Peptides against a protein of PDB entry 5HB3. Designs and how they scored, part 95

Target 1, 150 residues: chain A of PDB entry 5HB3
Amino acid sequence: RQMQDRCMSEYNQRIRNAPEGSIDPFRMACYKIIGRCDLSNRSLDGLQTDVNDWIWLQFNLARETDRSLELAGESYGLAELQASIREIGLKHFPKTAAEDTNGSFGMFFYLQILAGMFEQAIAYLYPFSYVDAVHFAIALTYYGLLRPVD

## One batch from the design tools (peptide; made by RFdiffusion4, then SolubleMPNN)

Design b1_p23_2_s1 (from b1_p23_2, 15 letters changed)
Fold by OpenDDE base, seed 3:
Structure b1_p23_2_s1 (fold): chain B 150 residues (1-150), chain A 23 residues (1-23)
Amino acid sequence: as target 1 above (150 residues)
Amino acid sequence: SAKAAREKALKELGKKIIEDISS
């Protein structure tokens, strides 16, 4: 708690008073990940990142703990992450095979799987690759992760 | 190669997604 409070204080002081670009982006990342500071900002500014870094960050920032127990006063759970993934899908990924120009459907499938959106992932993959969708469906069902429709 | 081109495209897409979410 003492460390958390100190992190929050330092973060707030620096973000408000320091000239833009003068703060070490890695230090700010530590405040965010370890100190849980400014959780509303779901990115790491000033760092070179890719989609894998992004999804890793989302999971690290996500918490299933009650909001009342969050020291930072902010919460972001799996449900919010899944909502974000859905939104990303609507904006940036093909909805049909005809719209797919670079094979990006696989990336969205991957993101959905990581986020535990198994039913949605299979449903999405099916029109792009029937065979792959069936194989994943079988595997997910075997492990009890896919809920077949009765 | 086609593979390299695809990987580059996917990487750029990832960056675009991050930028969009961060904005």
Scores: peptide ipSAE 0.267, ipTM 0.823, DockQ to the pose 0.754
Fold by OpenDDE base, seed 2:
Structure b1_p23_2_s1 (fold): chain B 150 residues (1-150), chain A 23 residues (1-23)
Amino acid sequence: as target 1 above (150 residues)
Amino acid sequence: SAKAAREKALKELGKKIIEDISS
């Protein structure tokens, strides 16, 4: 708790008092990840990140606990992350094979799997690659991750 | 190569997605 409070204090002080662009983005990332500061901002400004970095960050910031039990003043759960993934899918990824121009369906499949959206991931992959969908379905079933309903 | 072009395109798409969701 002491470390948490110290991180929040430092984070707030630097945001308010430091010249714009002068703060080390890695330091700010540490405050966010370790100190759980400003969880409403789910990005790392000043860093060049890819989808893997982004999803890693989301998982590290996410907590599957009640807000009242979270040591941080804010909470963000897996459900919210999954909702974000769904929205990303609707906006940026093909819905059918006919819409796929660059093979990006695999990336969305990957994101869904990481977010634990196994049934949805398989359902999404199926029209793009039947064989791959079946293979993953078998594997997920083997590990007890695939459920019959949603 | 076609592979490299695809990888680059996917990387760019990823960046676009991150920018969109982070805005």
Scores: peptide ipSAE 0.261, ipTM 0.820, DockQ to the pose 0.724
Fold by OpenDDE base, seed 1:
Structure b1_p23_2_s1 (fold): chain B 150 residues (1-150), chain A 23 residues (1-23)
Amino acid sequence: as target 1 above (150 residues)
Amino acid sequence: SAKAAREKALKELGKKIIEDISS
């Protein structure tokens, strides 16, 4: 708690007083991740990142805590992350195999799996690759992550 | 190669997604 309070204080001070672009982006990342500062900004400015880095960040920022206990007054849990994944899926990924041009369906499948959206992930993958969908379904079922349909 | 082209396309797509969400 003390560390978080200090991080928030320093973050706010630097955002307000430091010249734009003068703050070390890694330090700002630390404030965001550790201090839970400015959770409305779900990205890391000034850093080169890819989708793997992005999803890693989202999980680090995601917390399943009581909103009243959040120091920043902002909450972002698994549900919000899953909502974000659904949103980007609708906007950026093919809905059918006919729409797929570069095999990007696999990336969306990957994101859904990471976010624990197992049933949706399998359902999405099925029309693109029946064999792969079945294999993953079997594996997920074996580990108790997918509910079989009787 | 086809593999290289695919990897490039996926990387670019990833960046596009991040930029869109960050906007």
Scores: peptide ipSAE 0.266, ipTM 0.823, DockQ to the pose 0.789
Fold by OpenDDE base, seed 4:
Structure b1_p23_2_s1 (fold): chain B 150 residues (1-150), chain A 23 residues (1-23)
Amino acid sequence: as target 1 above (150 residues)
Amino acid sequence: SAKAAREKALKELGKKIIEDISS
């Protein structure tokens, strides 16, 4: 908590007082991750990142605990992450097999799985690869992660 | 190779996604 408080203090101070571009982006990333500062901004400016880095960040920023226990003034949980993944899907990924040109459906499936959107992931995957969808569905069901439709 | 082309395409897509979210 002490470290978090320091991070928040420094983050706020630097955001307000430092010239634009003068702050080390890695340091800012640390403030965001450790201090949970400015959780509404889920990206890292000034850093070249890939989708793996992005998703890693999202999970580190997300919390599964009750909002009442959140030390930061802002809350960002699994629900918000899932919403983000959904929006990404709508904008950047094929909705049907006919739209798929580069096999990018797998990436969206992967993101959904990581975000715990198992039912949606399977439903999405099925028209692209029914075999894979069935196998994943079986596996997820076995581990109690997939909720069968009544 | 086809594999390399796909990997490149996916990498580019990833970048595009991040850029879109960051903007």
Scores: peptide ipSAE 0.263, ipTM 0.822, DockQ to the pose 0.719

Design b1_p23_2_s2 (from b1_p23_2, 18 letters changed)
Fold by OpenDDE base, seed 4:
Order: C-alpha cells, then sequence, then structure tokens
Structure b1_p23_2_s2 (fold): chain B 150 residues (1-150), chain A 23 residues (1-23)
C-alpha cells in the first residue's frame, strides 16, 4: 500500500511536471502496473509492443480487486478486458470462415481464451474449425472452465 | 512457408489492433 501510494504520487508529479515524451515508457508501465495509475489509458505510448505485450498488460491491469478496496476509484477488471476483447473482435477479426483469409480467427480465439471468455471462444471457433472447437470444448470442460449446457 | 506467412500476417494484424486501440 505504501509503495502504491508512492507510485501514484510520483506518477502524478511526473505527468504534471515532465515534458511530454520525456517519461520513460517502462517507468510509465511500472506506474500503471504497480500503482494502477491512470487505468483509463491502457496504452503504453513509446513502447514497441505487439499483441502479446498488450494482452499481458491488460491481464496485469485487470486485477480482481474488490472494488470496495480500490482507492483509485477506477476499477479495471476482467469484465472490462472482456469488453475490450469483444470490441477488438468486432473490428478486426473475421466473423465467418468466408471472411478469413490468413487464419486470423485463431488469434481472436486465443485472446478470448486468455480473457476467460471460454463459451464465446468455442462458439466463435466452431464455424472455422469444428474439430478444434470440439477438442477445446472437451478440454475446457475437463478443467471445469466450460459450463456444459445441461 | 505457410507458417512464415501466417506469422507475418499475425504480426501485421497485431500492429493494426494496437494502433486502433491507441486511438
Amino acid sequence: as target 1 above (150 residues)
Amino acid sequence: SEKEEREKAYKELGKKIIEDIRK
């Protein structure tokens, strides 16, 4: 808690006083991850990041903290991440197998799985690869992650 | 190889996604 408060203080001070672009992106990342500062801005400017880096960041930011205990008032949780993934899916990924040109459906499936959107992930994968969808469904069910429809 | 092409496509898509999110 003390460390978090310190991080927030330093973050706020730097944002106010530092010239634009002078803040080390990695330091900024630390403030966001550890201090949970400015969670509304989930992008790390100045870092060359890929989707894996982005999703890693989102997971680290999406801590299941009891909203009641978050001093920062801004709670970014799994639900918000899932919403983001859904939006990404709608904008950037094929909706049908006919729209898929490069097998990009797999990436969206992967993102959904990472975000715990298991039912949606399987449903999405099914029209692209029936066999894979069934295999994943079985596996997820085995681990208790997929609720079988009674 | 098909694998390399797919990897390239994924990288490009990833960049596009990140760019869109930053907007």
Scores: peptide ipSAE 0.193, ipTM 0.773, DockQ to the pose 0.749
Fold by OpenDDE base, seed 1:
Structure b1_p23_2_s2 (fold): chain B 150 residues (1-150), chain A 23 residues (1-23)
Amino acid sequence: as target 1 above (150 residues)
Amino acid sequence: SEKEEREKAYKELGKKIIEDIRK
């Protein structure tokens, strides 16, 4: 806790007093990941990242514990992450096979699976690849991750 | 190759998504 408080203090001081772009982006990342600072900003500015880096960050920032138990005044859980994934899906991914031009549906399916959105992932995949959707559904059901359909 | 084109497309899409989230 003492370390976290110190990190927060340093982070707040730097963000307020340092010129824009003068702080090492990697240092800021450390404050965010280790110190749990400024969780409302769930990105790493100034760093070149891909979708895998992004999702890794989200999981590291996420906490499934009760919000009241967070030492920091800010909290971010799996539910918020899932909401973010849904929003990304609406904005950036095809809704139908006819809209798909480069197989990008697979990326959204992948993100949904990582975020534990299994039912939604299967439902999304179905119109793009019936066979794959069925196979994944069977596998997920076998491992108890998908609720059986009545 | 088709694979390379797909990988490139995925990479570009990923960047676009991240940029949008940062806004």
Scores: peptide ipSAE 0.193, ipTM 0.771, DockQ to the pose 0.717
Fold by OpenDDE base, seed 3:
Structure b1_p23_2_s2 (fold): chain B 150 residues (1-150), chain A 23 residues (1-23)
Amino acid sequence: as target 1 above (150 residues)
Amino acid sequence: SEKEEREKAYKELGKKIIEDIRK
């Protein structure tokens, strides 16, 4: 694709020739999202972002295509995103109700749901709120998203 | 309000997570 080739060319030229931090971060974001440039870097430097912006970016960068067909030579799928969410959970979120002081477990539950990690999300929520876990489990089962344990 | 405080806490947590990922 001509546009992608142009984006990659401009991106490479700027990253090599421009001083660090001098490039417009919004332009760099466009090269990354639209031009598929430097997909190994899953962040947007120089921009103020929150967790919603981060997860949005991850989904936009994720592709369910063969790596051999990717022009950028890089592939990132749902499985890799789910692995990242799992790692975030292990590092930054409470593992038990006793560790939770401000209700931050809800954010991790939210991220897991967005990433399609339904079984893990319900299992995680259960010790924090039995009632909520059951309600979500019923809803997810109704829509065919939750796989019951055999 | 409690809601605003929670939102602020979540925002700060999000920033921390993003910073950690960038390392």
Scores: peptide ipSAE 0.192, ipTM 0.771, DockQ to the pose 0.630
Fold by OpenDDE base, seed 2:
Structure b1_p23_2_s2 (fold): chain B 150 residues (1-150), chain A 23 residues (1-23)
Amino acid sequence: as target 1 above (150 residues)
Amino acid sequence: SEKEEREKAYKELGKKIIEDIRK
């Protein structure tokens, strides 16, 4: 807790008083990840990141605990992450095979799987690749992650 | 190769997504 308080204090001081872009982005990342500072900002400015880095960050910042129990005073759960993934899907990924460009549907399938959106992931993949969707469905069912619907 | 092209496309798409999220 003492460490948390110190991190929060330093973070707040730097955010308020330091010129924009003057703070080391890696240090800021540490404050966010370790110190749980400013969790409302779910991105890392000043760092070149890819989708894997982004999703990794989201998982690390995600907490299932109620906000009242969060020392940082902010909470971001898996549900919020899943909502974000859905929004990303609506904006950036093909909805039908006809809209598919360069097989980008696979990336969205991947993100949904990582976020635990198994049923949605399979449903999404099905119109793009029936065979793959069936194989993944079987595998997920075997591990108890997918509920088959009659 | 087809694989390299796909990887490039995925990388570009990833960047686009991140840029949009940061807005």
Scores: peptide ipSAE 0.190, ipTM 0.772, DockQ to the pose 0.656

Design b1_p23_2_s3 (from b1_p23_2, 15 letters changed)
Fold by OpenDDE base, seed 1:
Structure b1_p23_2_s3 (fold): chain B 150 residues (1-150), chain A 23 residues (1-23)
Amino acid sequence: as target 1 above (150 residues)
Amino acid sequence: SELQRLLEELEKLGKKIIEDISS
């Protein structure tokens, strides 16, 4: 907690007082992750990132902590991440096979799986790739991750 | 946008995943 307090203080101080362009983006990233600072901004400005970096960051920021215990007053958990994934889905991914011109359905399926949205992921994949959906459903069921629905 | 770029990269990954599981 002491470290978190310090990170929050340092982060806020630097954001407010540091000359433009002088902030070490890696340091700021550390403050964000450790100190839970500015969780509304789930990106790392000033860093060259790829999709893997983005995903990694989302999961690190999505901590399952009692919100009442978070010092920063900001909370971001799995539920919020899942909500974000849903929003992304609505904006950027096909809803039906007929809408899929780029074959991007697999990407959204993958995101949902990563976010633990297993039932929704399978349901989404099914109309795009029946065989694959069945295979994943079997596997997820085997590991107790998929709840059968009527 | 940065988001669009990341989505494009993820799309490539997604396609690979599907190809792998379907092969």
Scores: peptide ipSAE 0.022, ipTM 0.475, DockQ to the pose 0.052
Fold by OpenDDE base, seed 2:
Structure b1_p23_2_s3 (fold): chain B 150 residues (1-150), chain A 23 residues (1-23)
Amino acid sequence: as target 1 above (150 residues)
Amino acid sequence: SELQRLLEELEKLGKKIIEDISS
């Protein structure tokens, strides 16, 4: 708790008072990850990150904790991540096979799987690749991750 | 935008994933 408060204090102080470009982006990343500071900004500014880094960050920030136990002033959980992924999907990914010009459906499928959106992921994949959707559905069912819709 | 760049990278990754699955 004390560490988190200190992180937040330092983060806020640096953001407000530090000259532009003088803040170590790695330090800021540490404040976000450890201190859970400024969770509304889910990007690592000033760092060269790839998609894997971004996803990793999202999952680390998306703590599925009881809000009552969250010590940070801001909370970002799995639900918010899922909402973000849905929004990204609606804006940037094909909704139908006919709209898929670049084969990007696989990435959105992957993102949904990572976010635990299994039913939605399978439903999304189905029109693009029936066979793959069935295979994943079987696998997810086997592991008890897919809930049959009554 | 940073988001567009991310999406492009995700698209590339997605293609690879699908290729790997279909393979």
Scores: peptide ipSAE 0.022, ipTM 0.487, DockQ to the pose 0.054; fails the geometry check
Fold by OpenDDE base, seed 4:
Structure b1_p23_2_s3 (fold): chain B 150 residues (1-150), chain A 23 residues (1-23)
Amino acid sequence: as target 1 above (150 residues)
Amino acid sequence: SELQRLLEELEKLGKKIIEDISS
């Protein structure tokens, strides 16, 4: 709590008062992750990031277990992450095999799996790769992550 | 080489996604 409060205080101070470009982006990232500051902005300004960095950030920010203990009054959980991934899917990933020119369907499948969207992930993968979808469905069912349709 | 190509394409797409979300 003490650390979180300090991070939040420093974050707010720096974001308001620091000259443009003078703030260490890594420090700001730490404030965001540890201090849970400005969770509505789920990007890291001033950092060169890729998809892996982005998804890493999202999962670090998505802390369902500790939501009730957060002092910042802001929360970002798995539900919000899932919503974000859905939106990403709608905008940037192919809906059908015919639309897939770059083979990017796998990445979206992966993102959905990471976010616990198992049923949706399998449903999405099915038209692209039937065999893989079935294999993943079996595996997920085995681990109790996918509920079979009775 | 095919894997590398795919990774590059995914990286490009990722950058676009991040830019879109950051807007």
Scores: peptide ipSAE 0.025, ipTM 0.542, DockQ to the pose 0.670
Fold by OpenDDE base, seed 5:
Structure b1_p23_2_s3 (fold): chain B 150 residues (1-150), chain A 23 residues (1-23)
Amino acid sequence: as target 1 above (150 residues)
Amino acid sequence: SELQRLLEELEKLGKKIIEDISS
C-alpha cells in the first residue's frame, strides 16, 4: 500500500509539474505497471514498443478485482480487455472472408483466444476456416473451456 | 501513427499464426 501510494504521488507530481518532454518514459512506465497509475492510458508513451510489448502490458494491467477493493482507485479487468478487443475487431479486422484482404483474421482470432473469448473466437473463425474452427472447438471443449452460447 | 504501426505488426503476426496452424 505504501509503495503504491508513493508511486501514485510521484506519478501525479511529475505529470503536473514536469516540463514537457522532460519526463523519463521508463520511470513513467514503472509507475504505470507497478503503481497501477493512470490505467485509462494503457500504452507506454515515449517508448518504442511492438505487438508483444503491447499484449504483455494489457495482461499485466488487467486485474480481476472488485473495483471497491482496488487500491489504485482505477480498475482494468478482463471484461474491459474483452471490450477493447471487441472494439478493435469491429474497427480493424475483417468480419467475413470476403472482407479479408490481408489474412489478418488469424490475429483477431488469436487475440480473442488470449482474452478468453473462446466461443466468440470459434464463431469468428468458422467462416474463414471451417475445419480449423471445428478442431479448435473440439480442443477447447476437451479442456472444458468452450460453453454453449445462448 | 502508433496504432497503424501496431496493426501492421499484428497483421504480420496473424499471418505467422495462420501458417503455423496450417503446417
Scores: peptide ipSAE 0.024, ipTM 0.482, DockQ to the pose 0.054

Design b1_p23_2_s4 (from b1_p23_2, 14 letters changed)
Fold by OpenDDE base, seed 2:
Structure b1_p23_2_s4 (fold): chain B 150 residues (1-150), chain A 23 residues (1-23)
Amino acid sequence: as target 1 above (150 residues)
Amino acid sequence: SAAAARQAALKELGQKIIEDIRK
């Protein structure tokens, strides 16, 4: 707790007082990830990241505990992440195979799987690749991750 | 190669998504 408080203090001081562009983005990333500072900002400014880095960050920042137990005073759990993934899907990914030109459906499937959205992921994948969807469905069911319809 | 082109396209899409989220 004391360490986190110190991180929060340092983070806030640097945000308020440091000249523009002078803050080490990796240091700030450490404050965010380890110190859980400013969790409302779910990105790492000044760093070149890809979708894998982004999703990794989201999981690391997410907590499944009660808000009252969150030392940072901010709450972001798996449910919120899943909601974000859904929104991303609606905005940036094809809804049908006819809309897909670059095979980007696989990326959305990937994100959904990582976020534990197994049923939705399989349902989404099916019209693009029914064989793969069936294979994943079988595997996920075997491991108790997919809830088949009765 | 076609595979390389697809990979590049996906990378670009990923960047686009991240940029959109940051808005």
Scores: peptide ipSAE 0.309, ipTM 0.848, DockQ to the pose 0.648
Fold by OpenDDE base, seed 4:
Structure b1_p23_2_s4 (fold): chain B 150 residues (1-150), chain A 23 residues (1-23)
Amino acid sequence: as target 1 above (150 residues)
Amino acid sequence: SAAAARQAALKELGQKIIEDIRK
């Protein structure tokens, strides 16, 4: 907590007082991750990142605890992450097999799985690869992660 | 190879997504 408080203090000070572009983006990333500063901003400026980096960041910023236990004034949990993934899917990924190029459906499936959106992931995957969808569904069900529809 | 091309395309898509999120 002490370290977190220090990070928040430094983050706030630097963001307000430092000239634009003068702050090390990696340092700012550390403040965000450790200090949980400005959770509404889920991207890292000044850094070249890929989808893996992004999803890693989201999971590190997300918390499953109650809002009352959150040290930061802002709340960002799994629900918010899932909403983000959903929006990404709607905008950037094929909705049907006919729209798919380069197998990009797999990437969205992957993101949904990581975000715990198992039912949606399986439903999405099925029209692209029914075999894979069935296999994943079986596995997820076995581990109690998939809620079958009655 | 076709596999390499696909991987490159997916990487590019990923970058596009990240760029869009940042906006």
Scores: peptide ipSAE 0.314, ipTM 0.849, DockQ to the pose 0.713
Fold by OpenDDE base, seed 3:
Structure b1_p23_2_s4 (fold): chain B 150 residues (1-150), chain A 23 residues (1-23)
Amino acid sequence: as target 1 above (150 residues)
Amino acid sequence: SAAAARQAALKELGQKIIEDIRK
């Protein structure tokens, strides 16, 4: 708690008073990830990141409902992350095999799997690759992660 | 190579997604 309070104080002071671009982006990232500062901003400015970095960050920033007592007073859990991934899918990924030009369907499938969206992931993959969808469905069902329709 | 091209395309897509989220 003491460390978090100090982080919040330093973060707020720096973000308000420091000249633009003068703050070490890695330090700011530490304030966000470790200090839980400014959780409403779900990105790391000033850093070169990729989709793997993004999804890693989302999971680290996400918390269960029981942790809603954080100083930030912000609520962001798995459900919100899943909603974000759904939106990303609608905007940036092919909906049919005919729309796929570079095999990007696999990336969206990957993101859905990481976020625990197993049923949606299988349903999405099916029209792109029937065989792969069936194999994943069997595996997920075996481990009790996929809920087959009765 | 085809593999390199795919990797580059996926990287570009990832960057596009991140940029869109930052808006």
Scores: peptide ipSAE 0.310, ipTM 0.847, DockQ to the pose 0.708
Fold by OpenDDE base, seed 1:
Structure b1_p23_2_s4 (fold): chain B 150 residues (1-150), chain A 23 residues (1-23)
Amino acid sequence: as target 1 above (150 residues)
Amino acid sequence: SAAAARQAALKELGQKIIEDIRK
């Protein structure tokens, strides 16, 4: 708690007083991840990142806590992350095999799996690759992550 | 080469997604 309070104080001070672009982006990342500062901004400016880095960050920022327990008064849990993944899917990924150009369906499948959206992930993958969908379904079922339809 | 092209395309897509989220 003390560390978080200090991080928030420093973060706010730097955001308000430091010239734009002068703050070390890694330090800002630390404030965000460790200090839970400014959680409304779910990105890291000034850093070269890819989709893997992005999803990693989302999980680090996601917490299953009551809003009242969050110092910043902001809450972002698994449900919000899943909602974000759904939105990303609708906007940036193919809906059918005919729309797929570079096999990007696999990336969306990957994101859904990471976010625990197993049933949706399998359902999405099925029209693109029947064999892969079946294989993953079997595996997920074996580990109790997918509910079989009786 | 085809695999490399796909990998590049996926990287670009990832970057596009990140940029879109930031907006």
Scores: peptide ipSAE 0.314, ipTM 0.849, DockQ to the pose 0.758

Design b1_p23_3_s1 (from b1_p23_3, 18 letters changed)
Fold by OpenDDE base, seed 5:
Structure b1_p23_3_s1 (fold): chain B 150 residues (1-150), chain A 23 residues (1-23)
Amino acid sequence: as target 1 above (150 residues)
Amino acid sequence: SMDKEHERLAELYEKDLEKKKAK
């Protein structure tokens, strides 16, 4: 708690007092990740990032804590992340094999798996690759992550 | 705010695809 409060204080002070762009991007990233500062802005300006970095950041920023207990005032949990992944899928990824021009279905499948959306991930993968979907379903079931439909 | 992040992800993904094609 003390560390978070300190980070928030420093972050607020620097944002108010420092000229734009004068703060080290890595330091800002630390404030965001460790201090949970300004979670509404999930971009790391001034840093070269890729999809993996984005996903990593989203998961690290996600908290399953009750809104009442979060000091940062902004609650972003697994449910919100899952909702985001769903929306991303609807807008930016192929819904059917016929729409898949770049083989991007695998990325969306991966995102769903990471977000714990196992049933949806398998259902999504099924029309693209039956064999793979079955294999993943078996594996997920083995680990108790997939609920078999009775 | 979430829409912006979704767009960002899309952009990053496109960049990654371009990098893979260049390799």
Scores: peptide ipSAE 0.176, ipTM 0.746, DockQ to the pose 0.790
Fold by OpenDDE base, seed 3:
Structure b1_p23_3_s1 (fold): chain B 150 residues (1-150), chain A 23 residues (1-23)
Amino acid sequence: as target 1 above (150 residues)
Amino acid sequence: SMDKEHERLAELYEKDLEKKKAK
C-alpha cells in the first residue's frame, strides 16, 4: 500500500509537470502495473509491444471487484476481460473459414483459451479445424475444464 | 476507451503478421 501510494503520488506529479513523452516509458509501465495508476489507459506508449505483451498486461491489470483498495472507476476483472475478448473476436477475427485469409483464427482461439473461455474456444475452432477441436475438447474434458453440452 | 484498446490490439496483430512475412 505504501509503495502504491508513492507510485500514485509520483505519477500524478510527473503527468502534471513533465512534458509529454519525457517520462521513461518503462517507469510509466511500472506505475500502471505496480501502482495501478491510470488503468483506464491500458496502452503502454513508447514501448514496442506485441499481442503477447498485450494479453500479459490485461491479466496483470485484471482484479476482482471486491477489492476495497481499488478505485471504483478502475475495477476490471476476468468477466470484463472475457467480454473484451468476445468483442475483439466480433470485430477483428474471422467468423468462418472463408473469411480467414491469414490464419488468424488460431490467435483468437489462443486468446479465448488463455481467458478460460474453453467452451467458446472449442466452438469457434470447430469449423476451422475439426480434428484439432476434437482433440482439445477431449483434453479439456479430461482435466474437467470443459462442460459437456447436453 | 475499450474500443481504442481493441483497435490497438488489431494494430499490434497486423504488425506481428508483417514481421512474420519479413522472415
Scores: peptide ipSAE 0.166, ipTM 0.737, DockQ to the pose 0.785
Fold by OpenDDE base, seed 1:
Structure b1_p23_3_s1 (fold): chain B 150 residues (1-150), chain A 23 residues (1-23)
Amino acid sequence: as target 1 above (150 residues)
Amino acid sequence: SMDKEHERLAELYEKDLEKKKAK
């Protein structure tokens, strides 16, 4: 908590007093990831990133620590990440095979699996690839991550 | 703000697809 408070203080001071673009992007990343500063902005401006970097950042920011230790408005956990992924799916990924022009269904399946949304991931994959959905369902069930259907 | 992040992910994915097609 003490470290977070110090980081927040430094971050606020720099963001208000420093000219725009003068702060090193990596330093800003440190304030965000380590100091939990400005979690409303979940991007790393000024850095070249890909999808893997994005998901890595989301998981690092989605700490399931005691929310009481977080500053007001700076709480973000797995539940919020899952909600975000659901919303992304609704807006940016195909709902049916007919809508899939670029094979992007696999990416959304991947994101859901990473976020622990196993039941939803299998349900989503099923209309795109029946065989793959069944195989993943069997594997997830074996490891106790998917509840068997009666 | 969340909408912007969602759009960012979509953009990053499209960029990755373009890179794969270029190879």
Scores: peptide ipSAE 0.170, ipTM 0.738, DockQ to the pose 0.839
Fold by OpenDDE base, seed 4:
Structure b1_p23_3_s1 (fold): chain B 150 residues (1-150), chain A 23 residues (1-23)
Amino acid sequence: as target 1 above (150 residues)
Amino acid sequence: SMDKEHERLAELYEKDLEKKKAK
């Protein structure tokens, strides 16, 4: 908590006083992850990032914190991440096998799994790869992550 | 704000795809 408060304080100070682009990207990341500062802007400027970096950041920011305990009022939790993933899927990923030109369905499946959207992930994967969907469904069921249809 | 993040992800994904194709 002390670290969070410090980060918040420093962030607020720097965002007001520092020239644009002068803040170290890693420090900015710390402010966001530890301090939960400015969660509306989840991008890390000045870093060469890939999809893995992006998703890593999203998960780190999507802390399951009890909102009642967060004094800062900004909460970005799993629900918000899941909503984001849904929107991404609607806009940027194929809905059918016929729309899949580059095999990107797997990435969206992966994102859904990471976000804990297991039922949706399996349902999404099914029309692309029946076999894979079944295998994942079995595995997820085994681990108690998927509610099997009785 | 969310739309921007989605666009960023899309861009990153496209970059990754290009990298994979180049290998």
Scores: peptide ipSAE 0.172, ipTM 0.744, DockQ to the pose 0.876

